Peptides against a protein of PDB entry 3J47. Designs and how they scored, part 36

Target 1, 121 residues: chain A of PDB entry 3J47
Amino acid sequence: IRLTNQLKSLKGLQSKLKDVVEYLDKVINKELPINHTILGKLQDVFNLLPNLGTPDDDEIDVENHDRINISNNLQKALTVKTNDELMVIYISNLVRSIIAFDDLIENKIQNKKIQEQRVKD
Target 2, 26 residues: chain B of PDB entry 3J47
Amino acid sequence: NAQYHLLVKQGDGLLTKLQKYGAAVR

## One batch from the design tools (peptide; made by RFdiffusion4, then SolubleMPNN)

Design b2_p14_1_s1 (from b2_p14_1, 11 letters changed)
Fold by OpenDDE base, seed 5:
Structure b2_p14_1_s1 (fold): chain B 121 residues (1-121), chain C 26 residues (1-26), chain A 14 residues (1-14)
Amino acid sequence: as target 1 above (121 residues)
Amino acid sequence: as target 2 above (26 residues)
Amino acid sequence: ITLKLIEALRKLAN
């Protein structure tokens, strides 16, 4: 039950993240107008993420185009890191489920042996 | 992405096998 | 029994 619920929640999160990416791609491609409410919520999510930009305090007049590429590379690195973290969580939950199931099987086998001994006595 | 999907598929396969084993022990 | 189960789980994981 708990593992199935966690897997369902993870799948739900994955689907929602996919929808967000698809929405962002449509906004970037100018197929949809920028929804300020969605952008505000996304900005809040990014602000809750640790500032992965160390502000290098140096006023380098790097043209706006390079900042977008750095932001995209950082966002890509964040996405990869998030995927890796989710993968680690998934594997950890899988291992916990296997251990719990092994213990359950052992308990069932022991209970059957105890019952068989009681019937022979 | 492809490696992640492969890992998830392998994990789902393992869970299914584990469920079958649990049913056989019943 | 536990060792056999661990071995069976390893075979199942591979």
Scores: peptide ipSAE 0.325, ipTM 0.864, DockQ to the pose 0.041
Fold by OpenDDE base, seed 4:
Structure b2_p14_1_s1 (fold): chain B 121 residues (1-121), chain C 26 residues (1-26), chain A 14 residues (1-14)
Amino acid sequence: as target 1 above (121 residues)
Amino acid sequence: as target 2 above (26 residues)
Amino acid sequence: ITLKLIEALRKLAN
């Protein structure tokens, strides 16, 4: 039950993320006008992501383009790392449920053997 | 990406098998 | 069976 609910929740999250990506692609391709409400919610999600781009407020105006690429790469790397970690946790929970299920089957088999022995005695 | 999709597909296959075994043991 | 499952998990995590 718990694992099935977690899988369902993860599938729901995956579907929502896919819908967001599809929407962003349509906005980038100028197929849809930018919806400010959706952008605001997306900005809120990005603000809840650890701000990897604290530019220290200090001096150097010059190399903003390369720093933006580095910050985006770091944010992408951390997003990928988080996704991989969540995947590992999901697989680990899946396997724990398989083990628990195997133990349940073994317990049922043992209980049946005990009942069969009691009927033969 | 392809390895991720393959891993997810394998996990879904295992989950489906487990659900079938769970239903057969019930 | 549990050992094979743990090995499969380790292989999947790598």
Scores: peptide ipSAE 0.384, ipTM 0.878, DockQ to the pose 0.064
Fold by OpenDDE base, seed 1:
Structure b2_p14_1_s1 (fold): chain B 121 residues (1-121), chain C 26 residues (1-26), chain A 14 residues (1-14)
Amino acid sequence: as target 1 above (121 residues)
Amino acid sequence: as target 2 above (26 residues)
Amino acid sequence: ITLKLIEALRKLAN
């Protein structure tokens, strides 16, 4: 019963991670808007991931160790991939912020120029 | 990790320059 | 200034 529940929970986690990756891919492809709350939660998950790699000292059979190592390597690879995706999202947001600020600055310059011209007339 | 930190540092540098420019236009 | 910003953005994207 407990092992079945752990397997079900792990499968649920795997499904959720897949959904997160799919969401991140959609955000990168600009199919969905960036949700900062989701990104913050993902960052929190990544900050907790180094602690998830400590096997509790429960007697894990040697055959499970290789599968766990492959799963851990895959999870590390997925973690790196998601970190790269988060980085791309961060850069994209930074670029958008810079463009928006540039537009704001240009609008301010134009407004000042219009005001100066009105004072000279 | 190092490339990520470099990229973040470059982004922060650009943001800082942008903020300084925005303050100068005010 | 806009040109310098565009150049900075290009450097960030590369």
Scores: peptide ipSAE 0.367, ipTM 0.877, DockQ to the pose 0.048
Fold by OpenDDE base, seed 2:
Structure b2_p14_1_s1 (fold): chain B 121 residues (1-121), chain C 26 residues (1-26), chain A 14 residues (1-14)
Amino acid sequence: as target 1 above (121 residues)
Amino acid sequence: as target 2 above (26 residues)
Amino acid sequence: ITLKLIEALRKLAN
């Protein structure tokens, strides 16, 4: 149940992110006007993201391009880290499910042995 | 990517073994 | 069988 809900939530988030990317691509291609409401919500999401690139106030002179690249690299690194953490959680839940199934099998074997003994008596 | 796929494949193999064992106990 | 399963789980966790 918990794993299924987490997977469902993650799939929902992935779908929503895909929709946002598709929207942004349409805006970049000038196929759709910039929706200020969507941009505002996107800005709110970005503001909730840890500020992944406060340049220390002293590097004002690094071309905006390098800052964007560093920010993108850090975002990518955080995404990879998050994916790794989710993978560990998935494996842990898989292992727990396997242990629970092993216990169920052992319980069935024991119950069968008890029934066989009762029939012999 | 390769390590991820290997891990998934190992998990699937274990799940298959578990399913076979569960079927043999039935 | 349980021991082999536990060993397989250990190999998966490593």
Scores: peptide ipSAE 0.382, ipTM 0.877, DockQ to the pose 0.049

Design b2_p14_1_s2 (from b2_p14_1, 12 letters changed)
Fold by OpenDDE base, seed 3:
Structure b2_p14_1_s2 (fold): chain B 121 residues (1-121), chain C 26 residues (1-26), chain A 14 residues (1-14)
Amino acid sequence: as target 1 above (121 residues)
Amino acid sequence: as target 2 above (26 residues)
Amino acid sequence: DLLKLIEELKNLAN
């Protein structure tokens, strides 16, 4: 249950991220007007992300492209690390569920044997 | 990506074996 | 059977 919920939440996050990218692409292509409320919420999400080095400087200068690439690389590295950690947690919880299920089955077999022995006495 | 999909396939195979074992003990 | 399952899981984690 907890693991399936985490996987569902991660898939939900991935779908939401894809929807955001698709929305941003449509805005860039001028197919949709810029929704300031959606953009504000996206900015809040970016501000909660550990230092995507957006320089707080409103100067559109060509130096931002290399910093954006470094920031995108750091975010990509953090995303990969988080995916690997979530995968390890997934496997560990799968293992625990398997062990708990095996113990439950063994206990059920033992209880059946005890009941069969009591009917024979 | 390919390693992750292989890992998921192996986990699903294990889960299927466990489900068969649980059904045999019922 | 449990040991085999643990081994399959170890092979998955590596």
Scores: peptide ipSAE 0.331, ipTM 0.865, DockQ to the pose 0.061
Fold by OpenDDE base, seed 1:
Structure b2_p14_1_s2 (fold): chain B 121 residues (1-121), chain C 26 residues (1-26), chain A 14 residues (1-14)
Amino acid sequence: as target 1 above (121 residues)
Amino acid sequence: as target 2 above (26 residues)
Amino acid sequence: DLLKLIEELKNLAN
């Protein structure tokens, strides 16, 4: 019963992680807008990941140590990959915000120029 | 880490320039 | 100024 529940929880976590990756890919591809709440929760998960990789050393057979090292290296590589994806998302949002702000500034300059011309006529 | 901090610093610099430009057009 | 900002952004993204 306990092992079956742990396996079910791990499968649930794997499915959620896959959904997060798919969401990030859609955001990178500009198919979906960036959700700041999802991004914040993802950052929180990554900040907790270094602490999730240390099961207390007290009962892991030496044959599991190589699998754990591979899993930890894969988890570290996935963490780095996701940090890179988050950086790309952050830059993409920054770029979009800058373009939108510049368009607003240009519109304001044009409106001011039109108003100055109307006062001069 | 160092590249990330450099990227963030450059982004913050750009945001600061954008804020100054917005204030000048206000 | 916008073009320069866009170029700085492109350099940041690469």
Scores: peptide ipSAE 0.338, ipTM 0.863, DockQ to the pose 0.054
Fold by OpenDDE base, seed 5:
Structure b2_p14_1_s2 (fold): chain B 121 residues (1-121), chain C 26 residues (1-26), chain A 14 residues (1-14)
Amino acid sequence: as target 1 above (121 residues)
Amino acid sequence: as target 2 above (26 residues)
Amino acid sequence: DLLKLIEELKNLAN
């Protein structure tokens, strides 16, 4: 039962990582807006991942301890990699918000200049 | 963790500069 | 000044 859950979680994480990469590529290429639902589901999986590594108190044979440590290190490495990817997404979203705000500011400055010229004429 | 916090802090600094600029254009 | 802020943001994203 535990190995099947670990494999299911790993496959789910791998699938989500692929979906996030594909989403990032589409975001970089300006093809799609930010899907907050994918990001939220990814965060939920990460918040559940620490609970998947807690051994329920069943007698784990010593041979499984090294595989659990390797699995936890791989899970930690995947968590770090996905945190880095989420950080890149967050920065990309911040940059987009700033560019949009810059365009709004420039439009406001231009509208103000046009209004000041109309009052002077 | 430390690099993440540094990056977030730099992003917050830029956001604050942008907010000040937006207030000056009002 | 806005172009400089955008450049600082690009440097942060890289």
Scores: peptide ipSAE 0.325, ipTM 0.860, DockQ to the pose 0.059
Fold by OpenDDE base, seed 2:
Order: sequence, then structure tokens, then C-alpha cells
Structure b2_p14_1_s2 (fold): chain B 121 residues (1-121), chain C 26 residues (1-26), chain A 14 residues (1-14)
Amino acid sequence: as target 1 above (121 residues)
Amino acid sequence: as target 2 above (26 residues)
Amino acid sequence: DLLKLIEELKNLAN
């Protein structure tokens, strides 16, 4: 149940993120006017993202383009790391479910043996 | 990718063994 | 058989 709900929530987030990207592409292509309300909500989401470019330490004149690429690479690396962590959690929950099923099977075998012994006595 | 697919394949193999064991105990 | 299944699971988690 919990894992299925997490997967459903993640799929819902992925769908919403796709809709946002598609909207931004339409705005960039001038197919739609800039909706300031949507842009404000997107800005709020970006402000809640950890600032992956801490500008703390060193005025190096790296043109803004390389900083954007580094920020995108760091964001991608953090996304991969988060996916790996979620995968480990998923596997750990699978393993735990298997162990619990195994214990349930062993308990059923023992209960069956006890019932068979009681019928022979 | 390859390690992920290997892990999924091993997990499916284990799940299949577990299903067979659960069917044998019924 | 159970112990083997647990060991295969441990090898999957590592």
C-alpha cells in the first residue's frame, strides 16, 4: 500500500512536471502569452528548490552560461542520487515483504504439522 | 542501466521462487 | 530453501 501510493504520487508529479515543461515550451515559442500567475507559481517552486548555485566563494569571471551548465549538472546528479536512494528503499521494502511472506509460510507449515499430529492422536 | 536490469531480474527470480513456495504450502 | 532465498535477497541488497 505505502509503496503503491508513493509510486502513484511520483507518477502524478512527473505528469505535472511534463505539463509545466510543455507550457514553458509554448511560451518560449510565443504560441501562448506569458501567464504571470503561472510564472509566479513556478518561481515559488524554483525558490523552494535548494539553491544548487551557492554563490559563496570566488568571483571567477565564468560567463553565466557555464554556471547554468554546472547548476544543471549538479541538479541532474542530485536527481540521480535521489533515484538511487529511492531504488534502495524500494528494494529494502521488497526484501522485507519477502521475509515476512517467508515467515508466514513457515508458520502455516508448522500449523499444518500441528493439526496433522492432533488428528493422529 | 545494466546493473539495474540485473538487480530487477534477480528480484523477479526471487519473487518467482517465493510464488512457487507459497503455492506449495497451500 | 528459506535460508537460500534470504541469502539471494541479501546478495540483491548488496
Scores: peptide ipSAE 0.320, ipTM 0.856, DockQ to the pose 0.052

Design b2_p14_1_s3 (from b2_p14_1, 12 letters changed)
Fold by OpenDDE base, seed 5:
Structure b2_p14_1_s3 (fold): chain B 121 residues (1-121), chain C 26 residues (1-26), chain A 14 residues (1-14)
Amino acid sequence: as target 1 above (121 residues)
Amino acid sequence: as target 2 above (26 residues)
Amino acid sequence: ITLELINELLKLAN
């Protein structure tokens, strides 16, 4: 049961990581808006990941302890990598929002100047 | 986690400055 | 002003 759950989680994580990378590339290239569904599913996987490291209280032979530590280190490394990717996505969204607001503010300033000039003439 | 929170806090600060600028242009 | 804010955000991303 444990090995099958780890393999399923790893496959799920790999698929989600691929989807995040593909999404990031599309975001960088301005081809697509942020898919909140992918981010939500990724967060759900990370929230479930701590549950994969809980030893079920069954007698785990000493040889499995090193494999569990390696799996936890890999899981931690994957978590850090995904956190960095999510951070890049967040920054990219923030920058896009700032650019959109800047353009809106500049358009508003220009419209105000045009109206003030029309009243003065 | 700490670096992410710092980044979010700084991003929120910049957004707030942008909102203040937008309000001053009204 | 906004370009300066964007540059500060880019510095944080790196």
Scores: peptide ipSAE 0.387, ipTM 0.880, DockQ to the pose 0.064
Fold by OpenDDE base, seed 3:
Structure b2_p14_1_s3 (fold): chain B 121 residues (1-121), chain C 26 residues (1-26), chain A 14 residues (1-14)
Amino acid sequence: as target 1 above (121 residues)
Amino acid sequence: as target 2 above (26 residues)
Amino acid sequence: ITLELINELLKLAN
């Protein structure tokens, strides 16, 4: 149940991200007007992403395009890394749940054997 | 993406086997 | 059964 819900949530997130990309592409192509509410929420999501691109220090002018691409690549790399880490944690929790369930089953089998022995004595 | 989907599919298969085993021990 | 499940999970994590 919990695992299926996490997978469903992740699929839902993937679908929502795809819808956001499709929306942004339509806005870039001038097929749809810019929705300031959606853009504001996207900006909030980007602001909640760890600041991988505040240069400390006061120099005005000109090299912003390559730095934005590097920051976007670093942010993308960190998003991928975070997704991989979450996947490892998910698998680890699944394994732990399986081990705990196996131990529970074995304990139940042993308890049944002990009860059957007590009825024969 | 494909590796993730494979991982999820195999995890679901494992959970199904575990549920069958738990039902057989009931 | 559990060892087989763990081995399948390890195969997925690698």
Scores: peptide ipSAE 0.371, ipTM 0.872, DockQ to the pose 0.075
Fold by OpenDDE base, seed 4:
Parts: structure tokens; sequence; C-alpha cells
Structure b2_p14_1_s3 (fold): chain B 121 residues (1-121), chain C 26 residues (1-26), chain A 14 residues (1-14)
């Protein structure tokens, strides 16, 4: 029962991770807006992933070790790929935030110059 | 992970500088 | 200043 629930949870997580990757690809391609809630949840998953890759040194039979190593390598590869995608999204959001803030600053500078000119006239 | 955290930290530093500049212009 | 910040971000992305 516990092992089946863990496998089901892992499969559910894998499916959700796939859905997130597909979503991230659509966001990178500018087909969809960035969902910060999905990004935050994904970051939380990644912060927990280093703990999922600790082989509990518990006596799991050698034949399961190859499948577990392949699963761990796949999970690491998916982790690296998703980290790179998250990095691209984070940079894109930072750049957008910087541009929006620059426009706001420039507008404020212009408004201040206009007010100073009106006080001199 | 470490490279990502470094990138995030540097990006946050840039945002902080931009916020300070925006506050000085206000 | 903003262009310099953007250039620093681009250097981090590469």
Amino acid sequence: as target 1 above (121 residues)
Amino acid sequence: as target 2 above (26 residues)
Amino acid sequence: ITLELINELLKLAN
C-alpha cells in the first residue's frame, strides 16, 4: 500500500512536471503569459529535489538499483532541464520588470522637468 | 542549483538598484 | 543605468 501510493505520487509528480515543462515552453514561445504561482510551486519542488536524490542506503536489491539509478539520472536530467527553463523565465521576468520600471522612472523624470519648467515661467 | 541561485541573487541586486534609482527620482 | 543593468542580466543569461 505505501509503495503503491509513493509510485502513484511520483507518477503524478512526473505528469505535473511534464505539464509544467509544456507550459514553460509555451511561455518561452510567448504563446501564454507567465504564471508566477506555477513558477513558485516549481521552485519549491526544486528546493525539495536534492532531498529526493539522496539514496537512502537502505538494502534495495541490486536489480532495482539500475532502474533507480536510471530514474534518478532521468530525474536529475529533468531537474537540470527545468532549472534552465526556470532560469530563462526568471531572466525574462527580470528584464520585463526592469523595462517597466525604466519607463516609469523616465516618465517621472519628464513630469518633474515639466513641473520645474512651469514654476520658472 | 548554485548557478541559478547566483543568477537570482544578481538579478535581485539589479532590481534593488533600479528601485533605489526610482526612489531618488520620485 | 537601465541599459547597463540589462547588459549585466544578459551576461548572466549567457
Scores: peptide ipSAE 0.376, ipTM 0.876, DockQ to the pose 0.061
Fold by OpenDDE base, seed 2:
Structure b2_p14_1_s3 (fold): chain B 121 residues (1-121), chain C 26 residues (1-26), chain A 14 residues (1-14)
Amino acid sequence: as target 1 above (121 residues)
Amino acid sequence: as target 2 above (26 residues)
Amino acid sequence: ITLELINELLKLAN
């Protein structure tokens, strides 16, 4: 009963992680707007994931150990992939913010120069 | 995780520098 | 200043 519940929970987690990756892919492809609240919650989940992968040293038979290692490696790979996707989204948002801010600064500098020239004339 | 946090920290640092520059141009 | 910031962002993306 406990082992079956753990496997069901792990499958449920895997499905949810897949849904998250698919959501992030849609955001990267600009099919969906960036939701900062969702991204923050995802980051929190990923910061907690290292604690979910600690096998307590319970005597799990060697055949289950290899399957658990493969599952942990897959979860790790999915975590890395999602971290990379979040990184790309974050950098893209930073770049956009910097460009927008630079344009604003340049516009202000130009407007100031135009005003100074009008006062001198 | 550590590399990602470092990247975020560096990006936040750049944003802060940009904000300071914008304040100095006002 | 902007070009320098963009270059630093590009370094972070790589």
Scores: peptide ipSAE 0.363, ipTM 0.869, DockQ to the pose 0.059

Design b2_p14_1_s4 (from b2_p14_1, 12 letters changed)
Fold by OpenDDE base, seed 1:
Structure b2_p14_1_s4 (fold): chain B 121 residues (1-121), chain C 26 residues (1-26), chain A 14 residues (1-14)
Amino acid sequence: as target 1 above (121 residues)
Amino acid sequence: as target 2 above (26 residues)
Amino acid sequence: ITLKLIELLKKLAE
């Protein structure tokens, strides 16, 4: 019963991680807008992941240890990949915000110049 | 890690430029 | 206009 529940929880986590990766890929491809709430929850998951990766050394057969190590390495690699994807998304949004703000400032400068010219005429 | 810090530093530099420009146009 | 744009940018940054 406990092992079956752990396996079910692990499958649920794997499915959720897949959904997160798919969401991140859609955001990178500009198919979906960035959701800050999802991003924050994902960051929280990453902050918790280093603490989730130490199952205590209790009696798991040596053949399961290699599969668990491969799974943990793959999960760690997927975690790093997802962190990198989140960073790319964050920087892309930052750059877009900067460009938009630069355009606003340029528009304000132009409007000021137009107003100064109208006062001289 | 180093590429991450470089990317963050570039973002902070752009944000600082944005803030200065916003203050100059205010 | 500029204030409204700053508010929109704040909403986009949230």
Scores: peptide ipSAE 0.369, ipTM 0.879, DockQ to the pose 0.059
Fold by OpenDDE base, seed 3:
Structure b2_p14_1_s4 (fold): chain B 121 residues (1-121), chain C 26 residues (1-26), chain A 14 residues (1-14)
Amino acid sequence: as target 1 above (121 residues)
Amino acid sequence: as target 2 above (26 residues)
Amino acid sequence: ITLKLIELLKKLAE
């Protein structure tokens, strides 16, 4: 359930990201009007992303296509890294739960042996 | 990918051991 | 307790 929910959430995020890309492509192709509310939310998401090395240069120059690609690659790399770290944490917690359960079983076996010895005395 | 599959296989091995111990405690 | 933990683990594995 929790891993399946995380995988489902990740698939949902991937689907939403694909929908955003398809929307942006339609806006670029002038098939749809620019929705300022969607663009504002997208800007908020970009502003919440750890500062992908925006040089402090306030010059809106249209030549930034390569920098946008580098920023998107760094963002993808950070997202993949975060997903890998979360997966390692999940597996580590699973292994810890298995070890704790093994110790509980061993303690139960020992307690049964102690009770059997007390009945024989 | 390969390290992930190795880690999943180790988890499955521990789960199988846990199932055997759970059956022995019954 | 062990049975409840096994049931919780089964629910987590589903």
Scores: peptide ipSAE 0.371, ipTM 0.878, DockQ to the pose 0.065
Fold by OpenDDE base, seed 2:
Structure b2_p14_1_s4 (fold): chain B 121 residues (1-121), chain C 26 residues (1-26), chain A 14 residues (1-14)
Amino acid sequence: as target 1 above (121 residues)
Amino acid sequence: as target 2 above (26 residues)
Amino acid sequence: ITLKLIELLKKLAE
């Protein structure tokens, strides 16, 4: 249940993110008018993202296009890194649960052996 | 990718052991 | 006890 709910929530987030990208593409292509409310919420989301490169103040002259590409690449790299970290945490928790279950099984085997010995005495 | 697959494979190995122990305790 | 543990594991896997 909990894991399935997390996967469902992640899938829901992925779907919403896709819808946002599709909306932005339509706005860029002038197929839809800019919705200021959606844009404001997107800006809030971007402001909550760690500032993915304030380029050190010294290169003012890299054409805006390269800065956008670098920012997008860094955002993608951080998203991948975050996904990898979350995955490592998930697997670590899974392994811990497996070990705890193994110990519990061993404890039950030992308890059965102790009970069998008590019945023979 | 390779390290991830290795980690998943280790988890599967532990799960398989756990399943065998669960069957032996039954 | 084993059955309760298996049930707990099923609940965790759900």
Scores: peptide ipSAE 0.361, ipTM 0.873, DockQ to the pose 0.053; fails the geometry check
Fold by OpenDDE base, seed 4:
Structure b2_p14_1_s4 (fold): chain B 121 residues (1-121), chain C 26 residues (1-26), chain A 14 residues (1-14)
Amino acid sequence: as target 1 above (121 residues)
Amino acid sequence: as target 2 above (26 residues)
Amino acid sequence: ITLKLIELLKKLAE
């Protein structure tokens, strides 16, 4: 139940992220108008991400094209970091489930040995 | 990347143990 | 008990 729910939640998150990417691609391609409400919610999601160190206010007089690349690299780095964190959580929960199952198997083996001993007595 | 692969490998090792125990208890 | 647990794990993996 718990592991299945976590896997389902992760799949749901993956689907939601795919929908967001598809929406953003349509907006970039001018196939859809910019929805300010969706952008505001995306901005809230980014604000809930741990504070990306403000790039120090150092004098990058570099024209608007590099700002988009820096933003994309930062967004990619954030997406990777978030994916890595979610992955660590997923694996940690998997490991916990495996340990709990191992303990249950050991308990069953012990119970079987106790029953076999009682039948010999 | 390397720490992730190590963690995945540990998870796979535990999963393999779980499968062996599950097969032994069937 | 273990067979039931394995069935539960299979249901969880589906």
Scores: peptide ipSAE 0.379, ipTM 0.876, DockQ to the pose 0.059; fails the geometry check

Design b2_p14_2_s1 (from b2_p14_2, 6 letters changed)
Fold by OpenDDE base, seed 2:
Structure b2_p14_2_s1 (fold): chain B 121 residues (1-121), chain C 26 residues (1-26), chain A 14 residues (1-14)
Amino acid sequence: as target 1 above (121 residues)
Amino acid sequence: as target 2 above (26 residues)
Amino acid sequence: SLLEKIRELLKKLE
């Protein structure tokens, strides 16, 4: 139950992130006007995210390179963690499918035995 | 990445074996 | 059985 809820939450988050990316791409491509309210909410979300250093282009001082590397390492660590969680979910679903299939096979074997007994009577 | 692909490949191999077994029991 | 162990592992993961 807990893993299924985590999977559902993660899928929901992934879908929402995809919608945000698609929206940003449409804004970049000038297909949609820049909605300042949506951008403000997006900025609030990014401000709540640990500083995934988008280098604001204007101060490439040497101190920012180490912060960018640390931020990239943090982003990479978060990506690895997300990949590991997805892998655990995938394995769990495979194992569930294996069990469900084994139960189906056993049920079929039992049904065949019952039919063979009924034909012998 | 390589370990992930290996795990997915092993899972697909298991699923294929399972499908073959289910077809043989039919 | 191996199946019971697998079911128990799945139950722990849920």
Scores: peptide ipSAE 0.396, ipTM 0.870, DockQ to the pose 0.041
Fold by OpenDDE base, seed 1:
Structure b2_p14_2_s1 (fold): chain B 121 residues (1-121), chain C 26 residues (1-26), chain A 14 residues (1-14)
Amino acid sequence: as target 1 above (121 residues)
Amino acid sequence: as target 2 above (26 residues)
Amino acid sequence: SLLEKIRELLKKLE
């Protein structure tokens, strides 16, 4: 019962990670807006992942070692991939914020010029 | 990696210029 | 100039 629940939880985690990757891909492709709360939680999960990879000292049979190495390499590759995706999202948001701020500044300058012209008339 | 760091550095440079411009327009 | 550089950076991210 406990092992079956752990396996189910691990499969659930894997499914959730896949859903997160699919969400990140949609955000990168501009199909969905960036949710800062999801991004923050994802960053927290990734910061905790190096601590989740400590094998509990429970008897890992040699056949599980290759599966664990493949799983750890896949998990590391997924972590790196998601970190790269998060960085791309961060830069994209930074650049969008910069454009929006530039447009705001230009609008403020134009409004100031219009006010100065009205005071001279 | 290097291209990514270059892009980040360019973004930071633009942000700094934008901040200076925002302060001058205030 | 700054806006153009930002637009170019966005285009490189796409």
Scores: peptide ipSAE 0.383, ipTM 0.870, DockQ to the pose 0.056
Fold by OpenDDE base, seed 5:
Structure b2_p14_2_s1 (fold): chain B 121 residues (1-121), chain C 26 residues (1-26), chain A 14 residues (1-14)
Amino acid sequence: as target 1 above (121 residues)
Amino acid sequence: as target 2 above (26 residues)
Amino acid sequence: SLLEKIRELLKKLE
């Protein structure tokens, strides 16, 4: 049961990482807006990661210590990589919001100038 | 981690500046 | 101008 759940979680994480990479590539290529659903699912994976890395308290055979360290290093590396990906997504959203707000400000300035000219005529 | 926090802080600072400009144009 | 200041902020973010 436990190995099957770990394999399912790993497959889920792998699928999600693939979706994030594909999404980041589409964002870099300016083809798609940032999908907040990807962020939510990544957060869910991260909230589940601590639960996947806790060995349940049964029988510390010394051979598991190297596997636990490799798993922790892999989890840490995956956590860092996903944090970097989330950061890129956050910044991309922030930049898009800034550009959209710049366009809104410019449109408002132009509209005010047009109204001021119409009142003077 | 430190570079991430710095980058987020810079982004939030830019957003705050943009919000102030937007409020001044209203 | 306000637009130039926003463009400068965008350039600092990139």
Scores: peptide ipSAE 0.361, ipTM 0.867, DockQ to the pose 0.048
Fold by OpenDDE base, seed 4:
Structure b2_p14_2_s1 (fold): chain B 121 residues (1-121), chain C 26 residues (1-26), chain A 14 residues (1-14)
Amino acid sequence: as target 1 above (121 residues)
Amino acid sequence: as target 2 above (26 residues)
Amino acid sequence: SLLEKIRELLKKLE
C-alpha cells in the first residue's frame, strides 16, 4: 500500500511536470496566451530552488549568451542532483517495503508451521 | 545512468523474487 | 540469501 501510493504520487508528479512543459512549449510557440498566474506559480517554484548563482559582480564583461549557458548548465546539474537524491529516497523506501514484506512472509510461514504442529499434537 | 539502471534492475530482480515467494506462501 | 542482498542494498544507500 505505502509503496504503491509513493509510486502513484511520483507518476502523478511526472505527469504534472510533463503538462507544465507542454504548456510552456505552447506559450513559446504562441499557440496560447501567456497566463500570468501560471508564470507567477512557476516563478515561486524557481524561487524555492536554491539560488542558481547570483553572478558575482566580477563577470560584468561576459556576453549575456555565455551567462545563460552557465546558468543553464548549473540548473541542469542541480536538477540532476535533486533527481538523484529523490531517486535514492524512492529506492530506500522500496527496499524498506521489500523488507517489511519479507518479514510478513516469514511471520506467515512461522504461523503456518505452528498451526501444523498443533494439528499433529 | 549505468549505476542507476543496475540498481533498478537489482531492485526489480528482488521484487520479482519477493512476489514469487509471496505467491508460494499464499 | 534474499535478506542479505537487501541488507547490502540498504548499506549502499546509506
Scores: peptide ipSAE 0.377, ipTM 0.867, DockQ to the pose 0.080

